# Designs tried in a protein design run: peptides against a protein of PDB entry 1BH9. Part 80

Target 1, 89 residues: chain A of PDB entry 1BH9
Amino acid sequence: FSEEQLNRYEMYRRSAFPKAAIKRLIQSITGTSVSQNVVIAMSGISKVFVGEVVEEALDVCEKWGEMPPLQPKHMREAVRRLKSKGQIP

## One batch from the design tools (peptide; made by RFdiffusion4, then SolubleMPNN)

Design b2_p21_4_s4 (from b2_p21_4, 10 letters changed)
Fold by OpenDDE base, seed 2:
Structure b2_p21_4_s4 (fold): chain B 89 residues (1-89), chain A 21 residues (1-21)
Amino acid sequence: as target 1 above (89 residues)
Amino acid sequence: DKALEEFLEALVEASKRLAES
């Protein structure tokens, strides 16, 4: 890791989705209330998922010979690639 | 998909904040 990459990782490690937002999102899909433990688990999984998308997007940016910051086109391509790899249903 | 595009835009903005931290 470069110093900048390590710094971004530290910020990522300390970040988290708001529990209320995650709970609302889950309930909008399931149509029923979920436990606190489910919200915690889904928050963690969502964080990992976002990390994977960002990592793929950074790789796309680099392979296209472009410099950060990431742009929507990098994110769209990242999602497409992850779907092709079977990492996103 | 509009919802996906909006989400991706939010991720882009968040990533910028992370990079600048």
Scores: peptide ipSAE 0.044, ipTM 0.529, DockQ to the pose 0.681
Fold by OpenDDE base, seed 1:
Structure b2_p21_4_s4 (fold): chain B 89 residues (1-89), chain A 21 residues (1-21)
Amino acid sequence: as target 1 above (89 residues)
Amino acid sequence: DKALEEFLEALVEASKRLAES
């Protein structure tokens, strides 16, 4: 790993979605209040999901013979491929 | 989907910030 790759990993590891925002989002969907443990679990799952999308997008960028930074077209293609692989609904 | 597109655009911006760190 390069120093840059390690730095990106550390920044990702330290990042987190605001609990209040996640709670509000879930409640807007379910129509009912959710527990703190549900918010924690969903926050973790969401973080993993974002990581997987970004990883796939980087792969798309490379396979297309392009260089970073990532563009919306890479993200859209990543989602499409993950759906095709059954990684996301 | 508009919501998805906006979300992906936000992720792109965030990824750029991470790459620059």
Scores: peptide ipSAE 0.052, ipTM 0.546, DockQ to the pose 0.661
Fold by OpenDDE base, seed 5:
Structure b2_p21_4_s4 (fold): chain B 89 residues (1-89), chain A 21 residues (1-21)
Amino acid sequence: as target 1 above (89 residues)
Amino acid sequence: DKALEEFLEALVEASKRLAES
C-alpha cells in the first residue's frame, strides 16, 4: 500500500458518528429508546454502510468521466445503483 | 425504502454539522 492509501484508510478508520446523534436518529426511526450497546453496534454498521456508498459513488464518478471530490449527484446515483443491485433495500 | 431514505437524510444532515465544526 502507498502512503496515500494508508493515509486515507487512517482517516476513515478514525472517523465516527457521534453517539448522541446516532442514538437520536435510531430513536426517531424506531420510536423507542435504545441501549448504549445498540448505539455502538449501529455506529459500526453505519460506518460500513457509508463506506460502501462512498465506494459506489467513486465508481459512479469514474464511470461518468469526472474527478473527485464527490458531489451529491454521485451519492444519489450510488444509492440508486446499490438499490438496483439489491445491496440496500 | 422509506426508513432508509430517512436514515440517509439524517446522515447527510449530521455530516454537514460535523463539517461546520
Scores: peptide ipSAE 0.039, ipTM 0.504, DockQ to the pose 0.167
Fold by OpenDDE base, seed 4:
Structure b2_p21_4_s4 (fold): chain B 89 residues (1-89), chain A 21 residues (1-21)
Amino acid sequence: as target 1 above (89 residues)
Amino acid sequence: DKALEEFLEALVEASKRLAES
């Protein structure tokens, strides 16, 4: 890894979604209360998902011959590619 | 998907803020 790649990894590793925000979001979708264990599980899944999207977006950026930082167009294309690969619904 | 687009836009903005720090 380059220093830049390592820095991105460390920032990602240390990042986390606030439990309260995740809980509110889940309850907004489900329409009912959720347990702390569900919040923890969903927080982890969400972090992994975001990581996969960002990884794909970085690949898109590179394949398009463009330089960071990531732009919305990279994210949109990343999601499109992940859908085509069946990694996301 | 509208919700997904908004989420991704928020991620981009958050990433910019982190890069600036």
Scores: peptide ipSAE 0.050, ipTM 0.535, DockQ to the pose 0.527

Design b2_p21_5_s1 (from b2_p21_5, 6 letters changed)
Fold by OpenDDE base, seed 3:
Structure b2_p21_5_s1 (fold): chain B 89 residues (1-89), chain A 21 residues (1-21)
Amino acid sequence: as target 1 above (89 residues)
Amino acid sequence: SEEALEAFLESLVEASKEAYE
């Protein structure tokens, strides 16, 4: 890993979604209450997913000859590319 | 993040084993 990648990983490692927000989001989708364990599991899955999208977006930004910070257009293109690669549905 | 995903999956497997035993 490069120094930039390491720094990004450290920020990623320390970040987390608020449990309350995750719980509300899941319940809005399922229509029922969810357990604490479900919230913990989904928080971890969501963190990994966001990390993959952000990494792809950074690659898009670089390939377009642009510099950070990331913009919505980079995120949209990242999702498109990940879908094309079959990495996300 | 392939490494992060792998680590997370491994933690789930370990947790499931402990719960089953």
Scores: peptide ipSAE 0.024, ipTM 0.458, DockQ to the pose 0.024
Fold by OpenDDE base, seed 1:
Structure b2_p21_5_s1 (fold): chain B 89 residues (1-89), chain A 21 residues (1-21)
Amino acid sequence: as target 1 above (89 residues)
Amino acid sequence: SEEALEAFLESLVEASKEAYE
C-alpha cells in the first residue's frame, strides 16, 4: 500500500455510523423496535457496503485519469459498475 | 471488499457464540 492508501484505510477503520441514526432508520422501515445487536450488525454491514462503493469509485477515478477527491460522478459510475457485476442489487 | 465482509461475518459468528454461553 502507498501512504495515501494506508491513510484512507485508517480513516475508514475509525469511521462508524451513529447508532441512534441506524436505529431510527431501521425502525422507520420495520415499524417496530429493534435490539442493540441488530443495530450493531446493520451498522457494520452498512460500513462494509460504503467501503465497497468508495473502493470502486476510487478505481473509476483512477481509470478516468482523474485525481481525488471523489466526485458524485465517480460514485454514480461506481454504483452502476457494482450493479453490473452483480455485487449490489 | 470481500475480505472485509468475511471478517465482519466471522466476528458476528463469534459474538453470537458468546451471547448464548
Scores: peptide ipSAE 0.024, ipTM 0.477, DockQ to the pose 0.025
Fold by OpenDDE base, seed 5:
Structure b2_p21_5_s1 (fold): chain B 89 residues (1-89), chain A 21 residues (1-21)
Amino acid sequence: as target 1 above (89 residues)
Amino acid sequence: SEEALEAFLESLVEASKEAYE
């Protein structure tokens, strides 16, 4: 791995969604309170999901012959591709 | 990232073990 790749990974690894925000979001969807463990689990799932979307978006960016930083069009296309692949609903 | 997913799943397994000990 290059130093640049390692740096990006470290930034991703250390990133996290605020627990309070995740809790509020889940509760807005479920209509009921959720436990701390559920918040932790969903935070992790969300992080993985975002990571997969970003990875696909980077692939889109590269295949389009463009360079980072990622733009909204890359993210939108990434989601479309992941849906077509059945990786996300 | 497959690595991130694996790490997350492992963390869930460990958390589950701790919860049921």
Scores: peptide ipSAE 0.024, ipTM 0.481, DockQ to the pose 0.026
Fold by OpenDDE base, seed 2:
Structure b2_p21_5_s1 (fold): chain B 89 residues (1-89), chain A 21 residues (1-21)
Amino acid sequence: as target 1 above (89 residues)
Amino acid sequence: SEEALEAFLESLVEASKEAYE
């Protein structure tokens, strides 16, 4: 566990999706307005989801013997692996 | 989903420690 890894963790912990963007996205899918609580819940879930994908992508990057920053190929492979594991639909 | 987020972050930190010890 390095200082650089801790820094990335702190940046992730402090990051958040804009509520307005989450609200618009949900409403574009559902076709109806959503409550503030739904936006809060979905914001948290989305953050967890992104974190899981990024974690998998970092693992992919390491297993491929490559160094950061993450590239689209790492993200694509991460999603593929998570789907194959049944961790995401 | 604060509990889920906290649990995830904790697991992330733990996984990082295990990977680089």
Scores: peptide ipSAE 0.023, ipTM 0.487, DockQ to the pose 0.045

Design b2_p21_5_s2 (from b2_p21_5, 8 letters changed)
Fold by OpenDDE base, seed 2:
Structure b2_p21_5_s2 (fold): chain B 89 residues (1-89), chain A 21 residues (1-21)
Amino acid sequence: as target 1 above (89 residues)
Amino acid sequence: SEEALERFLEGLVEASKEFYS
């Protein structure tokens, strides 16, 4: 891995969605309280999902011959591609 | 890591029980 790749990975690894925010989001949808395990699971799933989108966006950026940082257009295209691949419902 | 994935899956299984109970 390049130094840049390693740096991005470290930032990703250290980042996490706040538990309180995840809990509030889930409860806004379900209308009921959720356990700590549910919050942990959803936090992990969310992180993986974001990681997949970012990875796809980086691929888009590279394929378009552009350099980071990622722009909204890269993210939009990434989501579109992931939907077409069936990775996103 | 494999260990992290295992722990995540275990947590997911436990969490899922709440939705099907």
Scores: peptide ipSAE 0.032, ipTM 0.535, DockQ to the pose 0.023
Fold by OpenDDE base, seed 1:
Structure b2_p21_5_s2 (fold): chain B 89 residues (1-89), chain A 21 residues (1-21)
Amino acid sequence: as target 1 above (89 residues)
Amino acid sequence: SEEALERFLEGLVEASKEFYS
């Protein structure tokens, strides 16, 4: 891995979504309150999911012959491709 | 569900803004 790739990995590893934000999001979808453990689990799952989307977006950026930073168009295309691959419902 | 996924992604975007603010 390049130094830049390693730095991105370390930044990703240290990052996390705020518990309050995740809790509010889940409750807005399910219509009911959730336990602290569910919030922790969903926070981890969300982190992995976002990581996969970003990884795909970086691949899109490269394949389009463009340079970072990522733009909304890369993220939208990444989601589209992951859906096509069956990695996202 | 397509709708559920859209709401989830929208929520993640908002959460990200809060995280980096």
Scores: peptide ipSAE 0.024, ipTM 0.503, DockQ to the pose 0.156
Fold by OpenDDE base, seed 4:
Structure b2_p21_5_s2 (fold): chain B 89 residues (1-89), chain A 21 residues (1-21)
Amino acid sequence: as target 1 above (89 residues)
Amino acid sequence: SEEALERFLEGLVEASKEFYS
């Protein structure tokens, strides 16, 4: 990794979604209260998901001959591609 | 599913706002 890549990885590794926010999000989707363990699990899953989307978006950006930072169009295309590959339901 | 994904992404945006608050 370059120093810049390493820095981005370290920032990602250290980052985590606030538990309260995740809990509210899950409850908004399910319509029911969720346990603390579910919040912990979903926090991890969400982090992995975001990482995969960002990775795909960077690939899209590169394939389009563009340079970072990522733009909404890259994220939208990334999601479409991941869905077509069956990586996203 | 498409609907579930849209709801998740919307919630993710809101969670992100809280993360950076």
Scores: peptide ipSAE 0.024, ipTM 0.509, DockQ to the pose 0.141; fails the geometry check
Fold by OpenDDE base, seed 5:
Structure b2_p21_5_s2 (fold): chain B 89 residues (1-89), chain A 21 residues (1-21)
Amino acid sequence: as target 1 above (89 residues)
Amino acid sequence: SEEALERFLEGLVEASKEFYS
């Protein structure tokens, strides 16, 4: 892989949602406290989910004959497409 | 549920904003 690909991967790898934010989010939905392990698991799942949405958005961008950076319209369309494909409930 | 998913997604959006704070 190219150095450019490596750089993008490293940026993604090093990124993460703040634990406190994830914890608050989960607790706001469940209405009860969650363990640290749950926060860690959900943090990872969220990261993967975002990655998949971004991947679809990039595909949308390309199919529309447009160039990055991604715009809200790409993200909205990506979510719609993923729903239609059954990737998102 | 779809409602829970919407809340979750909205939460992720808010959490992502912390990257710029």
Scores: peptide ipSAE 0.050, ipTM 0.571, DockQ to the pose 0.144

Design b2_p21_5_s3 (from b2_p21_5, 10 letters changed)
Fold by OpenDDE base, seed 4:
Structure b2_p21_5_s3 (fold): chain B 89 residues (1-89), chain A 21 residues (1-21)
Amino acid sequence: as target 1 above (89 residues)
Amino acid sequence: SDEALEKFLEGLVEASKKLYS
């Protein structure tokens, strides 16, 4: 990896969804309170999901002969492709 | 919903821009 790639990876690694927001979202869906462990787990799962979408979007960007940063069209196409592959519902 | 997904993706786009700045 280049220095730039490493820097981006480090930024991604350090990033996380706010626990409070995740908790509120889950509770709004379930209608009941959830434990901190559930919030932590869902936060991690969400981050992994985002990573997969971004990775697919980067692939789309490259295949279209374009360069980062990603645009909405790349993200939309990424989701479409992931659905087609059965990786997301 | 489709709208929620769109907003989510918009957020990802903005976040991705920061990775390349």
Scores: peptide ipSAE 0.057, ipTM 0.609, DockQ to the pose 0.771
Fold by OpenDDE base, seed 2:
Structure b2_p21_5_s3 (fold): chain B 89 residues (1-89), chain A 21 residues (1-21)
Amino acid sequence: as target 1 above (89 residues)
Amino acid sequence: SDEALEKFLEGLVEASKKLYS
């Protein structure tokens, strides 16, 4: 990796969703409070999910012969493809 | 909803722009 690529990877690795936002989202769905450990687990899973969507979007961008940064059309197509593959319910 | 999904994707696009800047 180039220094720039490594820097972007480190930024991604260190990023995280706000715990309060994740907790509120879960509670809005379940209607009940959740433990801190559940919030931590869901935060990690959400990060992995975002990574998978972005990876698919980058693949779409490349296959369409386009260059980053990603655009809304890449993200929408990525979600459609992941749904088709059964990776998103 | 479709609106919620669109807002989510817009956020990801903005985050991506930041990473490539």
Scores: peptide ipSAE 0.050, ipTM 0.596, DockQ to the pose 0.774
Fold by OpenDDE base, seed 5:
Structure b2_p21_5_s3 (fold): chain B 89 residues (1-89), chain A 21 residues (1-21)
Amino acid sequence: as target 1 above (89 residues)
Amino acid sequence: SDEALEKFLEGLVEASKKLYS
């Protein structure tokens, strides 16, 4: 592992969605209040999901012969591909 | 739902721009 690879991993590891935002989002969908533990669990799931979408988007970007930063078209195509693969509904 | 997804993806795009700037 290079120093920069380790640094990027640390930045990802330390990143997280604000708990308040996750709580509001869940409650807007369910219509009921959720516990802090549910928010923590959903935060982790969301982080993994975002990671998978970004990974696919980067793959799309590369396969199209383009360079970062990612654009909306990469994200939309990534979601389409993940749906096609059955990775997301 | 499609609008919500688009808004979410827009946020990810902006975050990506910050990572590569």
Scores: peptide ipSAE 0.058, ipTM 0.615, DockQ to the pose 0.786
Fold by OpenDDE base, seed 3:
Structure b2_p21_5_s3 (fold): chain B 89 residues (1-89), chain A 21 residues (1-21)
Amino acid sequence: as target 1 above (89 residues)
Amino acid sequence: SDEALEKFLEGLVEASKKLYS
């Protein structure tokens, strides 16, 4: 990896979704309040999920002979492929 | 929801632009 790639990875590793946003999202889906522990768990799961989607999208971008930054078409194709692989319901 | 997923992915695209800027 180049220094720039490493820096991007480190920034991603340190990033996290804000707890308030995660809580609001879960509550909008379930219609009920959620505990702090649920928010913490979902925050971690969400980050892993996002990482998988982004990784797949980068692969799509490369396979199509294109360069970052990622575009909506890469993300859509990534989701399609992940569904095909059974990684997304 | 496909619509919700699309909106979420749009956000990821914007975030990726910042990482690769």
Scores: peptide ipSAE 0.052, ipTM 0.603, DockQ to the pose 0.764

Design b2_p21_5_s4 (from b2_p21_5, 10 letters changed)
Fold by OpenDDE base, seed 3:
Structure b2_p21_5_s4 (fold): chain B 89 residues (1-89), chain A 21 residues (1-21)
Amino acid sequence: as target 1 above (89 residues)
Amino acid sequence: SAEALERFLEALVEASKAAYA
């Protein structure tokens, strides 16, 4: 890793979703209560998902000949591409 | 899709219950 890459990785590593928020979100979707372990698992999956979206967005940004920081348009295009690739339902 | 996500979450819930009950 370069210094910049390492810094980004460290920021990502430290980040986490609030358990209560994840719990409420899951329950709003499934319509049923979920265990703490499910919340933990879903939190991890969500973090990985966000990382993948950001990675795709960075690729979009580069492909468009632009430089960071990422903008909403990059995120929107990233999601579109991931859906096209079947990586997002 | 939203439906696919919902199905996934439901499956995760059920699998978790089975594993940690």
Scores: peptide ipSAE 0.030, ipTM 0.573, DockQ to the pose 0.031; fails the geometry check
Fold by OpenDDE base, seed 5:
Structure b2_p21_5_s4 (fold): chain B 89 residues (1-89), chain A 21 residues (1-21)
Amino acid sequence: as target 1 above (89 residues)
Amino acid sequence: SAEALERFLEALVEASKAAYA
């Protein structure tokens, strides 16, 4: 891997969603309170999900012959493609 | 669900904006 790839991975690895925010979000969706373990699990799943979206967006950027950084249009197209592939509900 | 995903993405966008501010 290139140094750039390694640096991006390191930043991703060390990133995390605030627990309080995730808890509030989940509860707003489910309509009920959730345990700390559920928040932790969903935080991890969400992190993986974001990683997959970013990976797809990078692919979009490359396929469009454009250079980083990622732009909103790349993210929007990534989500569209993932939905088309059935990777996002 | 699509609705849950929408809410999540909206929250993500707002959080991202806050991170850059």
Scores: peptide ipSAE 0.030, ipTM 0.524, DockQ to the pose 0.188
Fold by OpenDDE base, seed 2:
Structure b2_p21_5_s4 (fold): chain B 89 residues (1-89), chain A 21 residues (1-21)
Amino acid sequence: as target 1 above (89 residues)
Amino acid sequence: SAEALERFLEALVEASKAAYA
């Protein structure tokens, strides 16, 4: 890793979705209460997902010859690319 | 897709219920 990559990784590693917020979100979708383990599992999956999207967006930004910070257009393009790769349903 | 995510979440809920039943 470059210093920049390492710094980003550390920030990513230390980040986490608030459990209460994730629980509320899941329950709003499923319409039923969920267990702590479901929240933990979904939190982990969501973190990985966000990481993949951000990584793709950074690649898009670089490929377009642009500099950080990431913009919505990078995120949108990242999602499109990940969908085309079958990494996003 | 959003629908796929919903299905996944529902599956998780069901699996959780089964595990703790």
Scores: peptide ipSAE 0.034, ipTM 0.579, DockQ to the pose 0.029; fails the geometry check
Fold by OpenDDE base, seed 1:
Structure b2_p21_5_s4 (fold): chain B 89 residues (1-89), chain A 21 residues (1-21)
Amino acid sequence: as target 1 above (89 residues)
Amino acid sequence: SAEALERFLEALVEASKAAYA
């Protein structure tokens, strides 16, 4: 890892979605209450997913010859590429 | 589906904004 990559990983590792917000979101979809373990699992999966999208967006930014910070266009392109690769539905 | 994913991402963004002021 470069120093920049290491810093990004450390910040990513320390980040997390608010549990209450995730719980409300899941319950709005399922229509029923969910356990704490379900919230924890879904939070982890969501964090990994966001990490993958951001990593792809950084790659897009670099390939387009642009510099950070990331812009919405990078995120949108990242999602399109990940869909093309079959990594997201 | 693409629509479900989009809705999910939008919801996460809004929730994050609300939680972090």
Scores: peptide ipSAE 0.028, ipTM 0.516, DockQ to the pose 0.136

Design b2_p21_6_s1 (from b2_p21_6, 7 letters changed)
Fold by OpenDDE base, seed 1:
Structure b2_p21_6_s1 (fold): chain B 89 residues (1-89), chain A 21 residues (1-21)
Amino acid sequence: as target 1 above (89 residues)
Amino acid sequence: SAEALEEFLEGLVEASKKLYS
């Protein structure tokens, strides 16, 4: 990895969705309270998902011959590509 | 992060056990 890639990974590694926010979101969908374990699982899955989208967006940015920071157009194209690959529904 | 992954897996295991109890 380059120093830039390592730096991005470290920022990703340190980041996390607030448990309270995840809990509220799930409960708004299910209509009932959820356990701490469900919140932990959903938080982890969400983080992995965001990481995969961002990684794809960085690849798009590079392929288009552009430089960071990422823009909405990179994120939209990333989602399109991931759907095409069957990585996301 | 190994620590973050461990927490995630532990939570997943415990949650799965409750589904079959």
Scores: peptide ipSAE 0.038, ipTM 0.557, DockQ to the pose 0.022
Fold by OpenDDE base, seed 3:
Structure b2_p21_6_s1 (fold): chain B 89 residues (1-89), chain A 21 residues (1-21)
Amino acid sequence: as target 1 above (89 residues)
Amino acid sequence: SAEALEEFLEGLVEASKKLYS
């Protein structure tokens, strides 16, 4: 790893979706209020989930013979493929 | 913030690429 690559990875490791946004999203889905612990847990799970989707999207981009940056079409196809593989509902 | 999310995504993309190398 180059120093630059390591630094970017550290940003990924240290970053997370805004707590308030996660809370609002969960509550919009469940229709009820959620605890701080639920928000913390879901924040972590969401980060991992997004990572898996992006990884699949990069694979799609490569298989289509295209180069980064990722586009919405890659993300949409990634989700479709993950559903087909049974990795997401 | 938008900046924080951008940094998050940049790190995420980088990490994802490393999984394939």
Scores: peptide ipSAE 0.023, ipTM 0.490, DockQ to the pose 0.076
Fold by OpenDDE base, seed 5:
Structure b2_p21_6_s1 (fold): chain B 89 residues (1-89), chain A 21 residues (1-21)
Amino acid sequence: as target 1 above (89 residues)
Amino acid sequence: SAEALEEFLEGLVEASKKLYS
């Protein structure tokens, strides 16, 4: 692994959605209060989900013969492909 | 990190218990 690869990984590893924001979002969907542990779990799941979408978007970008940074069109296409593959609802 | 994963898993376990309680 290159130092650049490790740096990118560290940035991803250290990134996280604000707990307060996740809590509010979940509660807006469920209509009821959620515990801290639920927020932690959902935060992790969300992080993994975003990672998978980004990975697919990078693949889209490459297959379209384009270079980073990712654009909204790559993200939209990534979501479409993941839905088609049954990887997301 | 290992610590982050542990926290996530612990949260997941507790959340699961609450969903089925």
Scores: peptide ipSAE 0.040, ipTM 0.576, DockQ to the pose 0.023
Fold by OpenDDE base, seed 4:
Structure b2_p21_6_s1 (fold): chain B 89 residues (1-89), chain A 21 residues (1-21)
Amino acid sequence: as target 1 above (89 residues)
Amino acid sequence: SAEALEEFLEGLVEASKKLYS
């Protein structure tokens, strides 16, 4: 890691989706209340998912010969690639 | 993130215990 890469990783590691927001989102989809453990699990998987998308987007950015910060076009291409790889539906 | 995955797995384990107990 470069210093800036390490800094970005630390910022990512420390970040988390607000539990209340996740709970509301899940309940809006399921139509019923969910347990705290479900909220924790979904918060974790959501963070992992975002991390994987960002990692792919960084790879896209590099392969296109471009420099950070990431742009929407990198994120869109990342999602496309992950779908083609079967990593996301 | 390893930490995020760990939290996810811990949540799943605890949720599973409640579901089958």
Scores: peptide ipSAE 0.042, ipTM 0.560, DockQ to the pose 0.024

